# Designs tried in a protein design run: peptides against a protein of PDB entry 6DSZ. Part 56

Target 1, 361 residues: chain A of PDB entry 6DSZ
Amino acid sequence: NYVVTAQKPTAVNGCVTGHFTSAEDLNLLIAKNTRLEIYVVTAEGLRPVKEVGMYGKIAVMELFRPKGESKDLLFILTAKYNACILEYKQSGESIDIITRAHGNVQDRIGRPSETGIIGIIDPECRMIGLRLYDGLFKVIPLDRDNKELKAFNIRLEELHVIDVKFLYGCQAPTICFVYQDPQGRHVKTYEVSLREKEFNKGPWKQENVEAEASMVIAVPEPFGGAIIIGQESITYHNGDKYLAIAPPIIKQSTIVCHNRVDPNGSRYLLGDMEGRLFMLLLEKEEQMDGTVTLKDLRVELLGETSIAECLTYLDNGVVFVGSRLGDSQLVKLNVDSNEQGSYVVAMETFTNLGPIVDMCV

## One batch from the design tools (peptide; made by RFdiffusion4, then SolubleMPNN)

Design b1_p11_6_s3 (from b1_p11_6 with E7A E11K)
Fold by OpenDDE base, seed 3:
Structure b1_p11_6_s3 (fold): chain B 361 residues (1-361), chain A 11 residues (1-11)
Amino acid sequence: as target 1 above (361 residues)
Amino acid sequence: SLEEALAEMEK
């Protein structure tokens, strides 16, 4: 019996940074199809800790820290709608990944959305939101004592949601989403009532955004609100302030991924379809009353990497570039540009051997 | 500047 050691998947389809192994450890978690790789970020590089096989292709992978937890928990949703919440547990040299909760969130009725699965977590850990099907928003309430993930659907009037996030700093869980109708693309907000299992009117909306608006970034406090990324423009809105930029450099290629650098949302990394890496900067203005408002948005070209499927800032200017189409990279952002004007230096490259075709025989 | 923003990452 030749145990053909099935080649491990190398294409990255998701990555997240947080404190999963402990409160003190910085971790990089990488999704490679059905495999989850867990690393500790060290001064010497990435130290592998554990690899976990999942029951399906990972479609959503998000870290979150419920109130009273010392470290992050991991939410995973598979392409077959299996949901779980995972906890890392170490006892001496014994490492276990514990399933705290699980469930299947598939609906018997619904049109799967053409833009695929979107999974989001409320920043205050009140709920998980899922856009799985057109015209439905699924809610998983987060309860500590429940091993069974129960979900309910709220009807969404907007059938063609492009992207959705939970906003920060909201008394009730509030979603912000880009949607398309016959008149164009728009941004809307809804409050989510867990009690009534319905949407309430959100704090703001913006009709007639850019036709190719594709991504929503929820901005933490003190700014709050959201950034909307299009093909030609980047816009900010928080219900009070609106700001738009149209830097010519972003028109050359579509921005496809983003990652927050600062906990306060002052800086973001952006990756495009040509492998260009940008920094989006939120310039602050301190008001006389001590409130912080957005003064301006700026986009700066950092350099070129592999085409990112996902980006995650680690620490000390180190970025993991997760690539599906090319080699994944660990890159360093330098203060000074090189002779070519690039601020990016590749530290390590992880060979992508291409998609493993699961021949279902 | 961009350089100032990048220098803040090393702190």
Scores: peptide ipSAE 0.368, ipTM 0.902, DockQ to the pose 0.815
Fold by OpenDDE base, seed 4:
Structure b1_p11_6_s3 (fold): chain B 361 residues (1-361), chain A 11 residues (1-11)
Amino acid sequence: as target 1 above (361 residues)
Amino acid sequence: SLEEALAEMEK
């Protein structure tokens, strides 16, 4: 009996930071195929707390804090459409990951989207949105007392959604998405009515964005709105203000991931397909009426890392670089650049042994 | 500046 100790997956396909183990603990959660790794971020580094086996490849992993919860809950969706909401519970030395709610959200009818599964959570925790199939937006209402994740579909006229996020600061849950039609790529918004189970007209749209617009970043208040990242341009829109930049440096390689540094959305980390790490900066302008508007967008090259599948800012300039293709890294952002002009220093490297080749012997 | 933005991370 060769107990082939199934080599643990090392390729990272998702990461998220929040307060999952307690209100006070800063956690790093890492998705490695079917495995969830939970760490506490400490001054000494990453302290492992728990590993959890999931009943499938993790496709979506998001932390959220419903009103009245003291700590974050974890939403997971697997590639086989198993959804769950998880809670961390510690009782002395006993650590339990409790399933607060679960469900299978697979539809019998629908074409799986070629751009994969997208899962998003409303910032006010009113609902989860899922783009699983072309022409459908699935909604999971978030109700505190419901152990069963019930979902319904809203039909999308836009069949080819590239990316979608919930916007911040909206009276009703509002999605912003990039979609493609025969005329090009566009950005549109919809309000989601839970009551009527339909879309209402959103606050704004932007037709004919860059042809390679690939990512939407929802920007928190006070700015609100969204950032749209393309191959050549980065644009901001909030319904009232539009800004666009086309920094030549981003043309060299496609930006593939992002992470918000500041709760107010003033800074973002961007990673490209060459492992370059950038900072996107949102400059504020305070108006005489006390309104805060976006003055400018800037992109700065920080340095080079492993090719990021996901990025997450931890604390004190420390960033986790989750890599699928290479080694994951814990890196420090320095205030001063080195002799090569890099602000990035690798603190720790996590060896990626590649895909678990199920050697069917 | 970038340096100012990076310095804010240490606060």
Scores: peptide ipSAE 0.382, ipTM 0.906, DockQ to the pose 0.843
Fold by OpenDDE base, seed 2:
Structure b1_p11_6_s3 (fold): chain B 361 residues (1-361), chain A 11 residues (1-11)
Amino acid sequence: as target 1 above (361 residues)
Amino acid sequence: SLEEALAEMEK
């Protein structure tokens, strides 16, 4: 009788923060393959609330708050294209994760994209967007009363999408994406019409961005627009303003993840493939007319962590570093640097036992 | 400064 104690997965492949358990609770949600771990962030650290087994590997995990909801809902997409919207409910000591909506969004026709699954949510919660297949953008309209997630495809002329986000402050849902063609990498925007189920021309485009441009960050108001992260440069564009920086320090290793610190998008954490943690700062300039514009971009090295697969700023300078390749960490950002010039102190380390080789018996 | 940005995180 081999009691194979199935070891729980320890490698982190996604993390998000928000108010999932209640309106008041700050949560950290961690995806570890097929498992979702839910924590409450407390002054004493991470308090485990619940673990949830999913029907497949979690590929997308995003919190969103529809109008009229007091707390965030969780969108999950699995690698097998099972989609669900989850709600946390607590009644006394009884904790339930309720499936508000579900569906399978797999297409019978399409080549899965080599860059994997991308899932994004419109900031106004009008739709979910999915890049699953080359040349297709899948839309899931968000409707409060529908238990069945219905999706439709829009054809995308750009076959090689690198990254895509929804922009903030747009009257219609608007995507911004980096794509590659034979001439290089470019940034384009499209408005998404739910009614007509088509793309309309977006507010702006930028041709011939850096050849290794790999990530899009949608910037909230008042700045709006997007940040494009490459190997050598970080650029900002909002249709009216363009700024670019090329800090030599980012050339040493590829930036692979980011997380917004401030609701207004003034600060971001960046992690690279060497485990370096950076702060990206957006410097504000107030115009005489009361408009806010981006004055400058700055990148500062904070220190070194485990190689981040995902980053989440929690509160009070505390950051969760979700790692797939190494140990995940809870780190503190200090105001003052140590003797080595690091602002990062590890508070807690979560051992990664590596990939569980499922020995199929 | 970076120090100012970090100080705003602890407030």
Scores: peptide ipSAE 0.377, ipTM 0.906, DockQ to the pose 0.862
Fold by OpenDDE base, seed 1:
Structure b1_p11_6_s3 (fold): chain B 361 residues (1-361), chain A 11 residues (1-11)
Amino acid sequence: as target 1 above (361 residues)
Amino acid sequence: SLEEALAEMEK
């Protein structure tokens, strides 16, 4: 009896960092198709803690901390629209992943969006937002006592949303999104009313952004606002301030992923389709009243890695590069460049054996 | 500078 041990998936399709196992532990969570891997980040490297099988391909994986929780909860959405909120529990050596809430959020009517599934969480943990279908924004209210994930749809006038995020520092949950119409690509904001189940006018908009604007980054306080990444340009807007850069180096390859380094949003990692790793820097200006404003944006080339599907900063200049097309890597960012001008050193490489062929027996 | 930004990561 050849027990063909089904080869475990090795291609990474998502990663996130947070405090999932405890309030004190720093965790790396990695999505590999239907598999979730949980690690503790240590001074010696990644320590494996648990592996979890999911009932479908992971499409969204986000950590969030509701008010009064000591550690992060995990939201997962599968490609078949199964949603769950997971909690880590450990009692001695016994480790359990508990489903706090679950639901299927599939609609009977709707055109699945060509840009795929987008899932976002409000920074104040008031709701989860889902862009699953064209012309619809699905809202899951976050309630502690609700074991059943109930969702409702709000109609979007903008049928072709490219990317969407919740903004920081907003009185009401506020989304910022890039959309396309016959006139080009634009950025718009909406406030989300849970009470009325509708959109209200957001604080700002920017018409006629770059034609290939593809990503929205929500910037935390004190800066607030959003960064819009295109093929040729990176722009910042917060309602009061607009700033744009067009560094020639980003034109060579499309930026495909990003991750925030600092809690205050001063630095971001960017990865492109050639495996180049960049740092985006937000330069601050302190005003006489103690307010912080954005002075400038800068992009710096750090070095080369595997082509990132996802990036996550861990700690102490260590970055996990999750790759679908190549080997995933743990890399160190150094203060000093090497002889080739690279600030990146590979610490560990995780072999990607390619797609698992589901042998339908 | 980039070096200053990278040096802040090790604190």
Scores: peptide ipSAE 0.381, ipTM 0.908, DockQ to the pose 0.858

Design b1_p11_6_s4 (from b1_p11_6, 3 letters changed)
Fold by OpenDDE base, seed 2:
Structure b1_p11_6_s4 (fold): chain B 361 residues (1-361), chain A 11 residues (1-11)
Amino acid sequence: as target 1 above (361 residues)
Amino acid sequence: SLEEALAAMEK
């Protein structure tokens, strides 16, 4: 009887940072198929705290802090539509991951979207939004006392949503999304009414964006609005300000992931399909009335890493590069470039053994 | 500058 010790999955399919274990701890959470790995970020590197087995492949993993919580909660959605909200509890040496709420959000009717599962959380923690099926937007209201995740659907007229985010600084929860129709790709916004369970007209729209616009980044205040990333262009829109850049360097490979560096959205990391790491810079302009507006967008090549499935800025210029196709890395961003013009230095590499083909014998 | 942006990360 060969006990084939089932190798743990090593391919990373998601990562997030926040304060999950405590208000003071900086955590890195890594999704590896059905496994969640929880680390504390220390001056010495990543300290493992706990591994959690999930009842399915992790499709969405997001940290959020409801009003009155001292630390972040974790939302997980599996590829089988099992949703949960997790809380970390430690009592002495005993570590527990508590399920605060759970539910299955699968619909009996609907075509699963070909672009996969999208899960987003309102910045004010009013709701979770899910794009699971074409022509539907699922809403999970966030209520502290609710142990059962209840969801409802709103019909979405735009059948082919590419990406969607909640915007910041909106009185009502507002989504911004890229969609495709026969005329091309477009950006639209909707307000989400929890009361009426419908969409209202959002603050702005942008028709006829780049044909390969693929990602929406919601920008925090004071800028607000969204960044739209395409193959050839990066655009910003907030309803009042529009700005577009087309840096030739991004045409060489498709940008596939992003991560916000600054809480105010002044800097982002971008990763492409060739493993190039970029910084996207939002230059501010202070108006005479004290308002802050976007002056310019700039993209700078930092260096090369493993092909990122996800990026997470930690602290002190340290970035976790979660890779599905290659080895994951901890990298340091340096102020000065090396002789090759790279600002990136690999600190640690995590071997990816590839997809474990579960040979069910 | 990029250098200023990178220098701001080490603080």
Scores: peptide ipSAE 0.367, ipTM 0.897, DockQ to the pose 0.865
Fold by OpenDDE base, seed 4:
Order: sequence, then C-alpha cells, then structure tokens
Structure b1_p11_6_s4 (fold): chain B 361 residues (1-361), chain A 11 residues (1-11)
Amino acid sequence: as target 1 above (361 residues)
Amino acid sequence: SLEEALAAMEK
C-alpha cells in the first residue's frame, strides 16, 4: 500500500491575522485549499503551531472577537457551504481546535453568484453576513450559546453584488456594497434588522461609481464609511464626505487585494495583478470640534512581490504576501528605499508547487 | 510622507 502522502497544498487562497491562540499571541492563519495553517508571529519569524484539515475548500476565513471573549474566534465557510466557528484551546502541550458552532448554510433554491462566496462579520459581532446566491443576503446571528449556526435569508433587490462589507460605527449592522445594474455600478448601504429579518434603508448611497469598481473597504472610526477601489479610481464616502483620487499608477494593473495596516484605518496595503505592492494613506484633519475627517487619500508604490491573493500586515513592517499564482512571501517594509526605489525586501519565500492535481488514480 | 508612514510601522 503506497500511501502516496498527498502533497500538501501550497497555493494560498486566504490569510488573516489576529489573536487566535491567546490574547497576547499575534497569529497568522493561512488557508491553503482544505488546509488551515496556524502560526505565531515572532521576532524570529513564523512559528508553526497547528495545521488543521477542513472538510472542504476554505472559501471564507475571518477572525472576530465577540464581547466577553479573551481571544479571537475563527469563522470558516467552505465552498460546500459548511460553516463553523472555531476556538483554539491549549492544555499543556495538547492543542485542540474546538468547534464552538457549526452548520450548513446551503440553500436549495438560488443561483450561486458568479463572483463567488463573500463572507463578512459585523465589527460589533452581531452577525455574519453571506453573499452566496444572487438576490439573497444570508445572515447568521451571533449568539454566545448557540452551537448550531442558524441562518436566514434577506432578499436583495440588487442581483449582481460585486463586493460587500459591514460598516463600522453603526447603531444597527449596516452593509455597504458595490452592485451592477444595466446603468452601471453603484454603491449602496442597508441596515440589517435581526428582529424583522429585513433590510432598512442605509445611511448613504453613491450611484454611478467607476464601471470597474470591485472592492469595498470598511473604514474604522474615527473616519468611518468605506473606500471603493476601481481600476482607475479610489473613492471614499461616509455619508457626509466624499473624496476621490485617480492616481495614474493604479491604471497599470488591477488592484485585487487589500489589507488594513493599523486599527484606525489610516493605512492600507494594496496588491495588484502584477505583484505591485502599494500603500493607501488616509490623511486626517482634526476639526475645531474635535471631529476627525478625511483630508486626503494618497497611493504610494512600495515595491514588487509575488502576485497577492491576500495580504496581511503582521508587525514591525513585516507583511505576509499570500500567493495563489506564485510563491508566498514574508516581506519587510523599510523606511528607506533601495537603489531601485523599492521599500520592499523579501525575507522568506514559500514555494508554490501549483494546484494539487488530485490524481484520483 | 511615505517615510513617516513606514516609520510608524516599527513602533
């Protein structure tokens, strides 16, 4: 019996950072198809802690910290619509990944969206939102004692959602999404009523955004609102303030991923289809009343990396570049540029062997 | 500046 040790997947399809193993540990979690790799980020690099096999391809992986939890929990949704909430538990040397809750969220009726599965968590941990099917928004209420993930659908009038996020600083859970209709692409917001299981009108909308607007970034307080990333433009809107930039440098290649660098949302990493790494900068203006408003948006080229499927800022200017098409990397952002004008230095490279062809022989 | 933004990451 040749136990062909199936080569472990090497292509990265998701990554997140947070405090999953403890309140103090900074973790990097990497999704590689059906495998979840858990690392502790140390001054010496990535320390492997646990590898977990999932019952399907990981489609959504998000860390969240419900009120009263000392560390983050992990939400996973598979491509087969198996949802779970995972907790890390360590007792001495014994490491267990505990399923706090699980459920299958597949619908019998619905057209799977062409843009794939989107999963989002309300920043206040009131609910999980899922865009699985056209014209439906699935809600999973987050209840502390519920071992069974129960979901309900709210009908979306907007059939072609491109991207969706929960906004920060909203009294009720509020989604912001880019959608396409025959007139173009638009941004809209809805409040989500858990009680009534319906959408209420959100605080703002932006009709006729850029035709290739593809990503929504929810911006934390004090700015609030959202960033909309297109092919040619980056826009900000929070209901009161609108700002748009069209830096020529982003026209060269489509931005495909982003990650927030700091908790206040003043900086973001952006990756494009050519492996260029950018910094998006939000400049603040403090008003006389003590309110903070967005003064300006800037995009700066940092350098080149592998083509990112996902990015995550770790600590001390270290970034993990998760790549599906190329080798994943740990890179250091330097204050000073090199002779080529790059602020990026590769620290470690993780070989991508390509798609595991499950040769079912 | 970008340099100031990058310098703020090392803290």
Scores: peptide ipSAE 0.370, ipTM 0.897, DockQ to the pose 0.861
Fold by OpenDDE base, seed 3:
Structure b1_p11_6_s4 (fold): chain B 361 residues (1-361), chain A 11 residues (1-11)
Amino acid sequence: as target 1 above (361 residues)
Amino acid sequence: SLEEALAAMEK
């Protein structure tokens, strides 16, 4: 009996930071194919708490805190369209991951989108949005008493959505998305009506953005709006203000992931296909009426890491670099640059043994 | 500056 100890997957395909184990604990959650790893972030490093096997490849992993929850819940969607909401429970030394709700959200009819599965959560926890198929936006209403995740579809006129997010500070749940048509790439917004199960006109749109615009970042209050990342440009729009920058340094390689550092959206980490790590800075302007507006955008090169599939800021200038193609890293951002001009120091490296091809023989 | 932004992470 050769117990082929199936090597655990080492390639990272998602990571999130939040308060999942308790209100006080800072957690790092890492998705490695069908495995979820849960860590507590400590001054000594990452403390492993639990590993969980999922019933499929994790495609979406997001933390969210419904109104009146003391800690975050975890939404997971698998590549086979199994959705669940998970809760961490601890009673003494006994640790349980509880399924609060579950459901299958697969449609019998629809073309799976070429850009893959996108899952997003409304910042006010009113709904989950899913872009699974071209020309459809799936909505899962968030209800505490519902153990069964029920979804409905809203038709999108825009067939080729590149990326989508929920905006902050909206009375109704509002999506912002980049889409492509024969005329180019554009940004549009829609309000989502749960009652009528339809889209209403959103607050703003921007036609003819950069041809390679690939990512939407929803910016929290007080700025609001969204950042659009392209190959050559970074743009901001909130309905009232538009700003664009074209820093030459981002033309060298495509930005592929991002993570918000500050709760107020003043700083973001950006990672590119060469493993360069950037800081995106939002400069504030305080108006005489006490409103805060965006004055400028700046991009700064921090240094080099493994090629990030995902980034997450932990605390105290520590960043987890989740890599699919290379080794994952825990890195420290220093105030002072080294002799090479880098602000990045590797603290820990997690060897990636490559994709375990699950050869079901 | 970048240094000021990085220094703000340690607080």
Scores: peptide ipSAE 0.362, ipTM 0.895, DockQ to the pose 0.850
Fold by OpenDDE base, seed 1:
Structure b1_p11_6_s4 (fold): chain B 361 residues (1-361), chain A 11 residues (1-11)
Amino acid sequence: as target 1 above (361 residues)
Amino acid sequence: SLEEALAAMEK
């Protein structure tokens, strides 16, 4: 009996940072196909806490903190449309991952979107939004007492959504999305009415963005609005202010992932298809009335890493680089560059053994 | 500056 120890998946397909184990613990959560790994971030590095097997490939993994919760909850959606909300509970040495809510959100009718599954959470935790199918936006209302994740669809006139996020600082849940039509790519906003189960007109739109605009970043207050990342340009819009940059350095390779460093959205990490790591900087201008406005955008090359599928800033200049194609890394950002002009130092490397072929023999 | 931004991370 060769117990073929089923090799654990090593390719990372998602990562998130937050306070999942406690209010005080900083956690790194890593999705590796059907496996969820939970770490505590310490001064000495990553301490493993728990591994969880999921009933399917993890497609969405997001932390969120509803009002009155002391720590973050975890939303997971699988590639087979199984949704759950998970809570970490520890009693002495006993660690349990509890399912607070679950449901299957698959539709019998719909064309699966070519750009894959998108899952987003309203910053005020009013709802989860899902783009699963063309021409549909699925809403899961967040109710604390509901063990069954119930969803409804709102029709989108825009059939080819590229990316979507919830905006910050909106009275009603508001989405911002990049979509494609025969005239090109555009940005639009909608307010989501839970009561009427419909879209209302959002605060702003931007027609005819860059043809390869691929990512939306929702910017927290005080700036608000969104960043749109393309192949050639990075643009900011908040309804009142528009700003665009076209740094030549980003044309060399497509930016494929991003992560917010600061809670106020002053800095972001960007990763491209060549494994280059950038910092996007939002320069502020303080007005005489105490309002903060965006003055400028800058992109700075930090260095080179493994090709990131996902990035997450931990703390103290430490970044986790989750890689699908290469080895994942824990890297340190230094204040001073090395002799090669790099601000990045690899602290730890996690070997990727490649795709596990589950040969059912 | 980038240096100021990076220095702010070590707190």
Scores: peptide ipSAE 0.368, ipTM 0.898, DockQ to the pose 0.860

